Peptides against a protein of PDB entry 1Y74. Designs and how they scored, part 37

Target 1, 57 residues: chain A of PDB entry 1Y74
Amino acid sequence: LGLERDVSRAVELLERLQRSGELPPQKLQALQRVLQSRFCSAIREVYEQLYDTLDIT

## One batch from the design tools (peptide; made by RFdiffusion4, then SolubleMPNN)

Design b2_p20_7_s4 (from b2_p20_7, 14 letters changed)
Fold by OpenDDE base, seed 3:
Structure b2_p20_7_s4 (fold): chain B 57 residues (1-57), chain A 20 residues (1-20)
Amino acid sequence: as target 1 above (57 residues)
Amino acid sequence: SRRQRQLELFRRAEELARLL
């Protein structure tokens, strides 16, 4: 599955982009906050449980 | 067990529903 790992990698890349200064940081920071939010964590948890329980892949 | 996994699914779905 690896969804938690992929989200963690996305956050890491966003942090690097913010430090590079190549792009305005505000929107990148907002996206990072969304990905690290309780809401997104809850969605991931439900998705992972569905994936394991229902085997819909 | 399968039942325990289903119960956990419902708990997490309920938690998600409270956030929406």
Scores: peptide ipSAE 0.072, ipTM 0.654, DockQ to the pose 0.023
Fold by OpenDDE base, seed 1:
Structure b2_p20_7_s4 (fold): chain B 57 residues (1-57), chain A 20 residues (1-20)
Amino acid sequence: as target 1 above (57 residues)
Amino acid sequence: SRRQRQLELFRRAEELARLL
């Protein structure tokens, strides 16, 4: 699992989009805040634990 | 151990529940 990496990459892309000015920066920033929130972090941690426990691959 | 992983899962789930 690379969810943390993927989220980090998504945040990086959002930061680039904010700097480009092509899209409304406020909404992009709000999305970035959500992705970096404790809520998303907690969900990711639970998901990773479930994934490791179930080992469905 | 499997039990330790399950306990950690419950702990994380409880942490998540406190955020909701």
Scores: peptide ipSAE 0.066, ipTM 0.648, DockQ to the pose 0.023
Fold by OpenDDE base, seed 4:
Structure b2_p20_7_s4 (fold): chain B 57 residues (1-57), chain A 20 residues (1-20)
Amino acid sequence: as target 1 above (57 residues)
Amino acid sequence: SRRQRQLELFRRAEELARLL
């Protein structure tokens, strides 16, 4: 399971899009803040724990 | 194109963010 890595890659993509200026930077920054929020981190942790416990293949 | 793929990913991510 690479959920933490995948979220990190999504954040990197958002940062690249912010630098390109092709999209409204404020919306990109808001989405980045959501993905890096304590709430999303807690949900990710729960998901990873459940994945490990249930051995979802 | 790479840009088109990035725009689509962004659009889908925004849709998900609105559900939170």
Scores: peptide ipSAE 0.031, ipTM 0.516, DockQ to the pose 0.441
Fold by OpenDDE base, seed 5:
Structure b2_p20_7_s4 (fold): chain B 57 residues (1-57), chain A 20 residues (1-20)
Amino acid sequence: as target 1 above (57 residues)
Amino acid sequence: SRRQRQLELFRRAEELARLL
């Protein structure tokens, strides 16, 4: 389980896409903000702890 | 311990609930 890493990587990719200018940056930036939000961080943390508790392989 | 993990999960779930 590497959700924190995967989210961080997703944010990095979104930043690169924003700099490329190939896509309208506004929606990419909005998605980045969501992924970096306290809300998503809290969900991720709960999920990771639940995963550890249930030992879902 | 399992109990400690459950307690932490509960605490984090409460934090999440306060955001909603």
Scores: peptide ipSAE 0.068, ipTM 0.647, DockQ to the pose 0.023

Design b2_p20_8_s1 (from b2_p20_8, 9 letters changed)
Fold by OpenDDE base, seed 2:
Structure b2_p20_8_s1 (fold): chain B 57 residues (1-57), chain A 20 residues (1-20)
Amino acid sequence: as target 1 above (57 residues)
Amino acid sequence: LEEEVLRALLEVVEQLLRTL
């Protein structure tokens, strides 16, 4: 689903920014941790289940 | 480069927030 792709893209962008060293890595790393958290994964799973149930194309 | 990546990141985060 689009949400999984968007999360993966966000993580990729955060990793690139952390490697550039142009920004303080702490906030970027914190956001990456949120996106890769069990909480974010659980929200994604609920979203996917609702999307499948509603059969929204 | 940094600003473009930050804009792209913001757009993705905004898309995620619209689904919550």
Scores: peptide ipSAE 0.109, ipTM 0.639, DockQ to the pose 0.081
Fold by OpenDDE base, seed 3:
Structure b2_p20_8_s1 (fold): chain B 57 residues (1-57), chain A 20 residues (1-20)
Amino acid sequence: as target 1 above (57 residues)
Amino acid sequence: LEEEVLRALLEVVEQLLRTL
């Protein structure tokens, strides 16, 4: 689904920013942790279940 | 590099928020 791809892309971009060292890594790492959290995964799963159930096109 | 990547990240986050 588009949401999983967009989360994966956001994580990739955050990892790239952390490797550049141009920004303080702590806030970027905190945001990455949120996107990779069980909470974010659970929200994605709810979205996917609703999408599949409602057959939203 | 930073500004371009930050802009791309913002676009992805905005797309995520529109999808939820």
Scores: peptide ipSAE 0.110, ipTM 0.642, DockQ to the pose 0.079
Fold by OpenDDE base, seed 4:
Structure b2_p20_8_s1 (fold): chain B 57 residues (1-57), chain A 20 residues (1-20)
Amino acid sequence: as target 1 above (57 residues)
Amino acid sequence: LEEEVLRALLEVVEQLLRTL
């Protein structure tokens, strides 16, 4: 689903930024943790359930 | 490079927020 891809892409970009060392990693790690959190996963799951139910495509 | 990656990250986050 698009949302899963977008979350995965955001995490990939955050990991690249953390590896560059150009920015303090703490805020990037915090954002990555939010995107990989159970909360974000639950939102994605709700979206997927609604998508499946409504067949929005 | 950094600015472009940050901009791409912002676009992804904005797309996530629009999906909610």
Scores: peptide ipSAE 0.110, ipTM 0.642, DockQ to the pose 0.084
Fold by OpenDDE base, seed 5:
Structure b2_p20_8_s1 (fold): chain B 57 residues (1-57), chain A 20 residues (1-20)
Amino acid sequence: as target 1 above (57 residues)
Amino acid sequence: LEEEVLRALLEVVEQLLRTL
């Protein structure tokens, strides 16, 4: 689903930025933690259940 | 690398916010 893909892509991009060392990693790590949090996971679960229920592709 | 990756990250975050 779009939201799962977008979260996974955001985490991948944050990990690339952290590995480059071009930026201080602290804010990037904080954003990664938010995207991998229970809150973000719960929003994804609601999104997935809604699409499953409505049979939206 | 930085500017291109930061731009792509912002685009993804904007898509997430539009889904909420």
Scores: peptide ipSAE 0.111, ipTM 0.644, DockQ to the pose 0.083

Design b2_p20_8_s2 (from b2_p20_8, 10 letters changed)
Fold by OpenDDE base, seed 3:
Structure b2_p20_8_s2 (fold): chain B 57 residues (1-57), chain A 20 residues (1-20)
Amino acid sequence: as target 1 above (57 residues)
Amino acid sequence: LEQELLDALLEELRQLLETL
């Protein structure tokens, strides 16, 4: 689904930014942890279930 | 390089939030 792909792309970009070393890694790492958290995963699962059920265009 | 990656990240986050 689109949301899962968007999260994966965001995480990839965060990892690249952290590897560049040009920015302080703390805030980038914190954002990555949020995106990979169980909370965000649960929200994504609920979204996917509702989206499939409601068939919103 | 850094600014371009940061801009790309912001765009991905925007798209993610728009999808919700």
Scores: peptide ipSAE 0.384, ipTM 0.831, DockQ to the pose 0.078
Fold by OpenDDE base, seed 1:
Structure b2_p20_8_s2 (fold): chain B 57 residues (1-57), chain A 20 residues (1-20)
Amino acid sequence: as target 1 above (57 residues)
Amino acid sequence: LEQELLDALLEELRQLLETL
């Protein structure tokens, strides 16, 4: 789904930014941890389940 | 490159929040 794709793309961009070394990595790493957290994953799962069930366009 | 990646990240986060 779009949400999973957006999360994956955001993580990819964060990883690239961290590898560049041009920015302090702390906040980037923190954001990546949030996006990959079990909490956010659980929210995504619930959202995707509801979205599929409701067939929202 | 950095700014472009940062802008892309912000756009992805915006899209994510709009989807929710």
Scores: peptide ipSAE 0.385, ipTM 0.831, DockQ to the pose 0.079
Fold by OpenDDE base, seed 2:
Structure b2_p20_8_s2 (fold): chain B 57 residues (1-57), chain A 20 residues (1-20)
Amino acid sequence: as target 1 above (57 residues)
Amino acid sequence: LEQELLDALLEELRQLLETL
């Protein structure tokens, strides 16, 4: 779904930003950790389940 | 490059939040 794509794209951008070395990595790493956390994954799973149940296209 | 990546990241985060 779009949510999974958006999370994956956001993580990719964060990784590229960290590799550039132009910004302090701490806040970028923190945001990446949030997006890849079990909490975020659980929210995504619930969202996708509800989306499928409601059959909203 | 950095600013463009930051702008892209912010846009993706906006889209993510709008989807929720």
Scores: peptide ipSAE 0.378, ipTM 0.829, DockQ to the pose 0.078
Fold by OpenDDE base, seed 4:
Structure b2_p20_8_s2 (fold): chain B 57 residues (1-57), chain A 20 residues (1-20)
Amino acid sequence: as target 1 above (57 residues)
Amino acid sequence: LEQELLDALLEELRQLLETL
């Protein structure tokens, strides 16, 4: 859950930064795409399942 | 606003990497 929240919050901040228009959006968009990629989602799911199973905080 | 958002983003990324 923590990792999911961190990713979601990071994406939200990236979207706000892109909308502000004060920074070149290309690198911000690239980072957002990475965080929302299937690869990152799969890694997140694996980690969350492991931590949920082991009840690690 | 931008600097605060950027700082918040960097902190979230740091926390994310620590969680991994």
Scores: peptide ipSAE 0.386, ipTM 0.832, DockQ to the pose 0.079

Design b2_p20_8_s3 (from b2_p20_8, 14 letters changed)
Fold by OpenDDE base, seed 4:
Structure b2_p20_8_s3 (fold): chain B 57 residues (1-57), chain A 20 residues (1-20)
Amino acid sequence: as target 1 above (57 residues)
Amino acid sequence: LEEQVRQELLDLLDQLLKTL
């Protein structure tokens, strides 16, 4: 799914920025935690169920 | 490199927020 791909890519980019040390890691980690939160996971689950039910590719 | 990664991240977050 586009949403799943975009979240995964966003997390990857945050991890790269954390490793570079150019930005405060606490702020990057906070954003990463939000993207990996139960809220984002629940929305992704809704989309996955819709795609499965409606046979959307 | 940092600015390119930052801009890609902002574009992704914008797209995600439009989807939510």
Scores: peptide ipSAE 0.133, ipTM 0.690, DockQ to the pose 0.079
Fold by OpenDDE base, seed 3:
Structure b2_p20_8_s3 (fold): chain B 57 residues (1-57), chain A 20 residues (1-20)
Amino acid sequence: as target 1 above (57 residues)
Amino acid sequence: LEEQVRQELLDLLDQLLKTL
């Protein structure tokens, strides 16, 4: 599953946008916090395990 | 830069939501 990779890339892109200063940093930081939250990580882990176990593509 | 990065971000988030 590319889920972990895609989350990591999304966080990287948010960091780039924050550094550019072109967008309000508060909104970008809020989204980054959601993606890096313990809840998001736990849900990701559940889905990854489920897909791996059931061999769902 | 902002617009292309924003679109890539949106595409990634869309893919993530479809995978979940």
Scores: peptide ipSAE 0.137, ipTM 0.691, DockQ to the pose 0.082
Fold by OpenDDE base, seed 1:
Structure b2_p20_8_s3 (fold): chain B 57 residues (1-57), chain A 20 residues (1-20)
Amino acid sequence: as target 1 above (57 residues)
Amino acid sequence: LEEQVRQELLDLLDQLLKTL
């Protein structure tokens, strides 16, 4: 789904920014942790199951 | 490059927040 793809792309972009060293790594890591948190994963799972169940494209 | 990556990241985050 779009949400999973967008989260994965956001994490990839954060990793690129971390490697560039142009931004404080602590802030990038904090945001990355939020995006990869159990909370975000749980919300993603709920949406994925709803879209699959309701056959929403 | 950094600014483009930053803007793409912001756009993605905005889309994610709208989905929630």
Scores: peptide ipSAE 0.133, ipTM 0.690, DockQ to the pose 0.081
Fold by OpenDDE base, seed 5:
Structure b2_p20_8_s3 (fold): chain B 57 residues (1-57), chain A 20 residues (1-20)
Amino acid sequence: as target 1 above (57 residues)
Amino acid sequence: LEEQVRQELLDLLDQLLKTL
């Protein structure tokens, strides 16, 4: 699903920025925590269940 | 690299917000 893929890619990009050392790591870590939060996970789960139930690819 | 990664990240976040 687009949401899962976009969240996963966003986390990957944040990890790359952290390793580069070009940006303050604490800000990147804060954003990573938000994207991996229970809220974002719950929203992803709702979409995944909707797509599975409706047999949408 | 930083600017490209930053822009891609912003685009992804924008897409995420639109899907909510």
Scores: peptide ipSAE 0.126, ipTM 0.682, DockQ to the pose 0.083

Design b2_p20_8_s4 (from b2_p20_8, 12 letters changed)
Fold by OpenDDE base, seed 1:
Structure b2_p20_8_s4 (fold): chain B 57 residues (1-57), chain A 20 residues (1-20)
Amino acid sequence: as target 1 above (57 residues)
Amino acid sequence: LEEEVRQRLLELVDQLLDTL
């Protein structure tokens, strides 16, 4: 599963958007905070563990 | 930049959904 990598890439892209100034940064920063939250990290870990255990093909 | 990044974020979300 690339979920950790995909979340990290999403955060990187959000940071680039915030730096470009093309969009109001507030919503982008809020989304970044959600993706980097302990809650999302815990969900990711549970998901990765379940995926590995269930061998979802 | 905005549209390119938006499209890439949508692709990532789609990839995440495909892993479910």
Scores: peptide ipSAE 0.051, ipTM 0.532, DockQ to the pose 0.084
Fold by OpenDDE base, seed 5:
Structure b2_p20_8_s4 (fold): chain B 57 residues (1-57), chain A 20 residues (1-20)
Amino acid sequence: as target 1 above (57 residues)
Amino acid sequence: LEEEVRQRLLELVDQLLDTL
């Protein structure tokens, strides 16, 4: 499933952008915290389980 | 770097929305 990979890639990109210093890190760090939250993880897990169960391609 | 990362994040969001 692409969702875990895409979320992980989004976090990686946010970390790179924070380290570049081109932008104030506060909003980027807040978005990273949201993506890594228990809420987003739970939604991802439910979605992946449903996708696996339904065998949607 | 900023613009490239921004565009890539938008692409990922679009991919996620298409998957839902």
Scores: peptide ipSAE 0.050, ipTM 0.529, DockQ to the pose 0.088
Fold by OpenDDE base, seed 3:
Structure b2_p20_8_s4 (fold): chain B 57 residues (1-57), chain A 20 residues (1-20)
Amino acid sequence: as target 1 above (57 residues)
Amino acid sequence: LEEEVRQRLLELVDQLLDTL
Protein backbone atom coordinates (compact mmCIF):
# COMPACT_ATOMS: atom_id res chain seq x y z
CA LEU B 1 0.00 0.00 0.00
CA GLY B 2 1.47 3.35 -1.12
CA LEU B 3 -1.64 5.33 -0.13
CA GLU B 4 0.06 7.51 2.52
CA ARG B 5 2.95 8.33 0.15
CA ASP B 6 0.60 9.10 -2.76
CA VAL B 7 -1.57 11.40 -0.59
CA SER B 8 1.58 13.18 0.67
CA ARG B 9 2.78 13.66 -2.93
CA ALA B 10 -0.65 14.99 -3.99
CA VAL B 11 -0.51 17.56 -1.14
CA GLU B 12 3.03 18.63 -2.18
CA LEU B 13 1.84 19.18 -5.78
CA LEU B 14 -1.20 21.17 -4.58
CA GLU B 15 1.09 23.41 -2.48
CA ARG B 16 3.33 24.09 -5.51
CA LEU B 17 0.29 24.93 -7.65
CA GLN B 18 -1.05 27.31 -4.99
CA ARG B 19 2.33 29.12 -4.81
CA SER B 20 2.49 29.56 -8.61
CA GLY B 21 -0.73 31.65 -8.63
CA GLU B 22 -1.72 30.18 -12.04
CA LEU B 23 -5.02 28.91 -10.56
CA PRO B 24 -7.51 30.34 -8.03
CA PRO B 25 -6.11 29.08 -4.69
CA GLN B 26 -9.41 28.55 -2.82
CA LYS B 27 -10.44 25.24 -4.47
CA LEU B 28 -6.86 23.90 -4.30
CA GLN B 29 -6.62 24.85 -0.62
CA ALA B 30 -10.00 23.19 0.06
CA LEU B 31 -8.79 19.95 -1.58
CA GLN B 32 -5.53 20.12 0.41
CA ARG B 33 -7.52 20.60 3.65
CA VAL B 34 -9.64 17.53 2.82
CA LEU B 35 -6.55 15.38 2.10
CA GLN B 36 -4.85 16.55 5.34
CA SER B 37 -8.02 16.27 7.46
CA ARG B 38 -8.33 13.94 10.44
CA PHE B 39 -11.30 12.38 8.62
CA CYS B 40 -9.22 11.49 5.54
CA SER B 41 -6.42 10.12 7.76
CA ALA B 42 -8.92 7.99 9.72
CA ILE B 43 -10.43 6.57 6.50
CA ARG B 44 -6.90 5.79 5.24
CA GLU B 45 -6.03 4.00 8.49
CA VAL B 46 -9.27 1.94 8.38
CA TYR B 47 -8.58 1.01 4.76
CA GLU B 48 -4.98 -0.02 5.54
CA GLN B 49 -6.12 -2.08 8.56
CA LEU B 50 -8.85 -3.83 6.55
CA TYR B 51 -6.43 -4.51 3.70
CA ASP B 52 -3.90 -6.02 6.12
CA THR B 53 -6.56 -8.05 7.97
CA LEU B 54 -8.54 -9.37 5.00
CA ASP B 55 -5.44 -10.03 2.86
CA ILE B 56 -7.46 -8.82 -0.12
CA THR B 57 -5.87 -10.46 -3.11
CA LEU A 1 3.48 24.38 -14.63
CA GLU A 2 -0.35 24.17 -14.25
CA GLU A 3 -0.84 21.53 -16.95
CA GLU A 4 2.14 19.44 -15.75
CA VAL A 5 0.86 19.46 -12.15
CA ARG A 6 -2.70 18.68 -13.36
CA GLN A 7 -1.47 15.67 -15.35
CA ARG A 8 0.60 14.41 -12.41
CA LEU A 9 -2.38 14.75 -10.03
CA LEU A 10 -4.54 12.75 -12.48
CA GLU A 11 -1.85 10.03 -12.62
CA LEU A 12 -1.78 9.86 -8.80
CA VAL A 13 -5.61 9.63 -8.63
CA ASP A 14 -5.48 6.82 -11.20
CA GLN A 15 -2.84 4.99 -9.12
CA LEU A 16 -4.96 5.44 -5.96
CA LEU A 17 -8.05 4.06 -7.75
CA ASP A 18 -6.03 1.04 -8.93
CA THR A 19 -5.00 0.39 -5.30
CA LEU A 20 -8.63 0.46 -4.02
Scores: peptide ipSAE 0.048, ipTM 0.532, DockQ to the pose 0.078
Fold by OpenDDE base, seed 2:
Structure b2_p20_8_s4 (fold): chain B 57 residues (1-57), chain A 20 residues (1-20)
Amino acid sequence: as target 1 above (57 residues)
Amino acid sequence: LEEEVRQRLLELVDQLLDTL
């Protein structure tokens, strides 16, 4: 499962885009807040548990 | 830089959505 890594990488990329100033930061910050939310973390945890249980190869 | 990071972010989102 790469989900935690992919989410962490997505957040890192969003932070870089915000620092460049090339894009309006508000939408990037909103997406970052969603990805770092307790809700997104809970969904990720449930997904990882289901994936482990279903042994989806 | 912007376009490359944007494309990479979209690729990660697509990969994420394909796994869900």
Scores: peptide ipSAE 0.051, ipTM 0.535, DockQ to the pose 0.081

## One batch from the design tools (peptide; made by RFdiffusion4, then SolubleMPNN)

Design b2_p21_1_s2
Fold by OpenDDE base, seed 4:
Structure b2_p21_1_s2 (fold): chain B 57 residues (1-57), chain A 21 residues (1-21)
Amino acid sequence: as target 1 above (57 residues)
Amino acid sequence: ELLRVLEEARELLRRAEELLA
């Protein structure tokens, strides 16, 4: 499980898209804020703990 | 502290909904 890594990679890609100016930067920034929020981090932590406990293949 | 986190979460969810609409 590399959910933290995948979220970090998604944030990096969003930053690149914002710099390119090809897409509305305000909406991309809003999505980035969601992914970096304390709430999203807490939900991710719970998911990772359950994943480890249940040993989902 | 918990109330601040919930308030932030509510605002972010609204923005996410606007993004998907």
Scores: peptide ipSAE 0.028, ipTM 0.506, DockQ to the pose 0.059
Fold by OpenDDE base, seed 1:
Structure b2_p21_1_s2 (fold): chain B 57 residues (1-57), chain A 21 residues (1-21)
Amino acid sequence: as target 1 above (57 residues)
Amino acid sequence: ELLRVLEEARELLRRAEELLA
């Protein structure tokens, strides 16, 4: 699965957007924190486990 | 510990909602 990779890429892009100053940095940082949260990590783990078990193609 | 994680998740979701509004 590429979900972890996609989340990591999203975080990277959010960091770039924060540095550009084009968008409200605090809100971008909040979204970044959501993606890096223990909650998001737990959901991702459950998703990956279910995906492996069900073998959804 | 689980309750703390849920509290953190709740707060982060509120912030995400504010961003998407």
Scores: peptide ipSAE 0.030, ipTM 0.508, DockQ to the pose 0.066
Fold by OpenDDE base, seed 5:
Structure b2_p21_1_s2 (fold): chain B 57 residues (1-57), chain A 21 residues (1-21)
Amino acid sequence: as target 1 above (57 residues)
Amino acid sequence: ELLRVLEEARELLRRAEELLA
């Protein structure tokens, strides 16, 4: 799936946006924290497992 | 441990809701 990779890339891009200062850093940081959360990781893991099991393409 | 995860999730969902408002 590469979902883990995509989340990691999203976090990286959010860090760059925060440093640019063009957008409110607090909200970008909040989104970053959600993506890095244990909850989000758990949901991602469940999704990936179900995806593999059901062979959704 | 499960309760801690749920508490963290609850707070993060609140923050996400604030972003979408």
Scores: peptide ipSAE 0.028, ipTM 0.510, DockQ to the pose 0.057
Fold by OpenDDE base, seed 2:
Structure b2_p21_1_s2 (fold): chain B 57 residues (1-57), chain A 21 residues (1-21)
Amino acid sequence: as target 1 above (57 residues)
Amino acid sequence: ELLRVLEEARELLRRAEELLA
């Protein structure tokens, strides 16, 4: 799946956007926090387990 | 601990909704 890698990449890109100042940093930081949350991690783990087990395409 | 995680999740979902609105 690579969902963990994709989330990590998204967080990295959000950090770059925050440093560039092109967009309001507060909202970008909020999105980053969502992606790094325990809830998001738990959902990711469940999805990864489902795809590994059920071969959902 | 579970209730704390759920509370955090609720707050983060609210913030996500605000970002998507």
Scores: peptide ipSAE 0.028, ipTM 0.509, DockQ to the pose 0.060

Design b2_p21_2_s1 (from b2_p21_2, 11 letters changed)
Fold by OpenDDE base, seed 4:
Order: structure tokens, then sequence, then C-alpha cells
Structure b2_p21_2_s1 (fold): chain B 57 residues (1-57), chain A 21 residues (1-21)
């Protein structure tokens, strides 16, 4: 499971969208901050550990 | 793996409490 990699890619895409000016940048920046927050990272770690242990797929 | 989950859950709990305060 490469959730950390996928989140990093999502943040990169949000940065590109902000620079393009096609969308209001404030909400994109807020979402980027949420995805980079320590809280979100802690939740991601729980998910990844549970996924590895339970093998839900 | 279980120990890592427990540690991460404790961190989540701490951060949730800080955000709620």
Amino acid sequence: as target 1 above (57 residues)
Amino acid sequence: AVEEVLRALEEVRRLEEEARA
C-alpha cells in the first residue's frame, strides 16, 4: 500500500492547480494543508498498519 | 504491527483532543 506516495502526488497536483489560477486557490491551499497535517499523517499510519495486518483486499 | 497501530491511535487521540480544545 503506497498511500503516502499517493497523498504526496495529490499535494503536488494541488500545487499545480494553485499555480494555474483556474480554481480559487484558497480552498486548494486549505486542502493541501489538511493533507500535510500531522493529524492526517497519524490517521494514514493507522490505516496503513491495519491494511497490512488485516489484508482487506 | 499491532504495537504500531496502538502507538498511532494514541497519537491520533492526542491530536484530536488538542484540536477540540
Scores: peptide ipSAE 0.093, ipTM 0.620, DockQ to the pose 0.032
Fold by OpenDDE base, seed 5:
Structure b2_p21_2_s1 (fold): chain B 57 residues (1-57), chain A 21 residues (1-21)
Amino acid sequence: as target 1 above (57 residues)
Amino acid sequence: AVEEVLRALEEVRRLEEEARA
């Protein structure tokens, strides 16, 4: 699926946006924290396992 | 695979409860 890659890319983009100063960094940082959280990782794992099981490709 | 999903869901629930505390 590459969800881990996509999340990592999203985090990277959020970091760039924070440095640019174009957007309030607080919300961007909060979203970054969520995406990097163990909770989010666990949810992603569930999704990936379900995806493999259901073969919804 | 289903058993693994169930275990992961249990962990998600635990983490959600911890996040709400």
Scores: peptide ipSAE 0.090, ipTM 0.618, DockQ to the pose 0.035
Fold by OpenDDE base, seed 2:
Structure b2_p21_2_s1 (fold): chain B 57 residues (1-57), chain A 21 residues (1-21)
Amino acid sequence: as target 1 above (57 residues)
Amino acid sequence: AVEEVLRALEEVRRLEEEARA
């Protein structure tokens, strides 16, 4: 899985959206903070590790 | 791999508890 890369790309896109002004920036910024949070990162780590060891697809 | 999952789960639990408090 490339979830870390995908999250990084998502954060980048959120930053672009914030700069464009097409959408209210506050919620975009909040989502960005969530995606970059230690909690979210820890959950992602668990998921990636389980995905590699278990057949969940 | 199992030990790594357990460590990560422990970290998730800790962070979840901190976020709830």
Scores: peptide ipSAE 0.091, ipTM 0.622, DockQ to the pose 0.033
Fold by OpenDDE base, seed 1:
Structure b2_p21_2_s1 (fold): chain B 57 residues (1-57), chain A 21 residues (1-21)
Amino acid sequence: as target 1 above (57 residues)
Amino acid sequence: AVEEVLRALEEVRRLEEEARA
């Protein structure tokens, strides 16, 4: 899998987009906070555990 | 594995309720 890595990379890219000022920073920052939230992390954990258990591929 | 999934789901539920309140 590697969802944690993908989320971390997404957050990094969002930070770069915010610094560039090319897009409205408020929505980017909101998305960044969601991706870094405990709620999102818990959902990711459930997904990864189910994925490993069920071998959904 | 099932027990861990259930615990994680309980944590998700708790966090969802806290966010809604």
Scores: peptide ipSAE 0.089, ipTM 0.619, DockQ to the pose 0.033

Design b2_p21_2_s2 (from b2_p21_2, 11 letters changed)
Fold by OpenDDE base, seed 5:
Structure b2_p21_2_s2 (fold): chain B 57 residues (1-57), chain A 21 residues (1-21)
Amino acid sequence: as target 1 above (57 residues)
Amino acid sequence: AVEEVLRALREVEELERRYEE
């Protein structure tokens, strides 16, 4: 599935956006923290498990 | 588009807060 990899890529892109200064850096940092939180990790793990068993497309 | 991202961020932050409670 690679959902964990996609989240990591999203965090990387947010870092680039922060450096560009085009968007509020504080908000982008907050989003990075959310994506790396236990909450998002738990949801991701459940989703990946369901994907493996239910063959979700 | 930026406004929508910021709104979505606030919603996710609220969900996270409730999950941690």
Scores: peptide ipSAE 0.054, ipTM 0.585, DockQ to the pose 0.049
Fold by OpenDDE base, seed 1:
Structure b2_p21_2_s2 (fold): chain B 57 residues (1-57), chain A 21 residues (1-21)
Amino acid sequence: as target 1 above (57 residues)
Amino acid sequence: AVEEVLRALREVEELERRYEE
């Protein structure tokens, strides 16, 4: 499963966007926190459990 | 492209808000 890795990569990209100043850094930081939140972690865990249970290849 | 990604992330933020309630 690459979901955890993809989330980590998304966070990294958001960090770069924050440093670029092209977008409101505070808003990007909020979005970054959402991706690192317990909510996203819980959803990821549920997905991983379903993936292990259901052989979807 | 970036705007669409940010929009999707804002939707996730709204879902998170409802989850916390």
Scores: peptide ipSAE 0.061, ipTM 0.594, DockQ to the pose 0.055
Fold by OpenDDE base, seed 4:
Structure b2_p21_2_s2 (fold): chain B 57 residues (1-57), chain A 21 residues (1-21)
Amino acid sequence: as target 1 above (57 residues)
Amino acid sequence: AVEEVLRALREVEELERRYEE
């Protein structure tokens, strides 16, 4: 599924933004933690199950 | 564009906080 890859890519981009120093690192790190949180993982899992069940292409 | 994405992610953060997960 593209969602897992997209989340991973988003985390990577946040890491790059942190290193650039253009934005407050603390906020970027917090957002990165949210994307890797149990909450987001649970939502992603539900989405993936529904995607498989409904066979969305 | 980046700022808008970050804003959306902050909304997700607030949602997460409400569910305490």
Scores: peptide ipSAE 0.060, ipTM 0.597, DockQ to the pose 0.056
Fold by OpenDDE base, seed 3:
Structure b2_p21_2_s2 (fold): chain B 57 residues (1-57), chain A 21 residues (1-21)
Amino acid sequence: as target 1 above (57 residues)
Amino acid sequence: AVEEVLRALREVEELERRYEE
């Protein structure tokens, strides 16, 4: 599925957005932390396993 | 575009908070 890759890319984009100063950096940083959290990692892993098991797509 | 992405990420943040992980 490549969800790990996509999440990593999202984090990178958020870092760029932070540096642009377009939005409050504190909130963007918080969102970045969420994407890198244990919670999101676990959800991603479950998601990937389910799709592998169910042979979806 | 950016606003929609941030909205989606805030929803994920809310889920994380709810599950306390």
Scores: peptide ipSAE 0.061, ipTM 0.597, DockQ to the pose 0.058

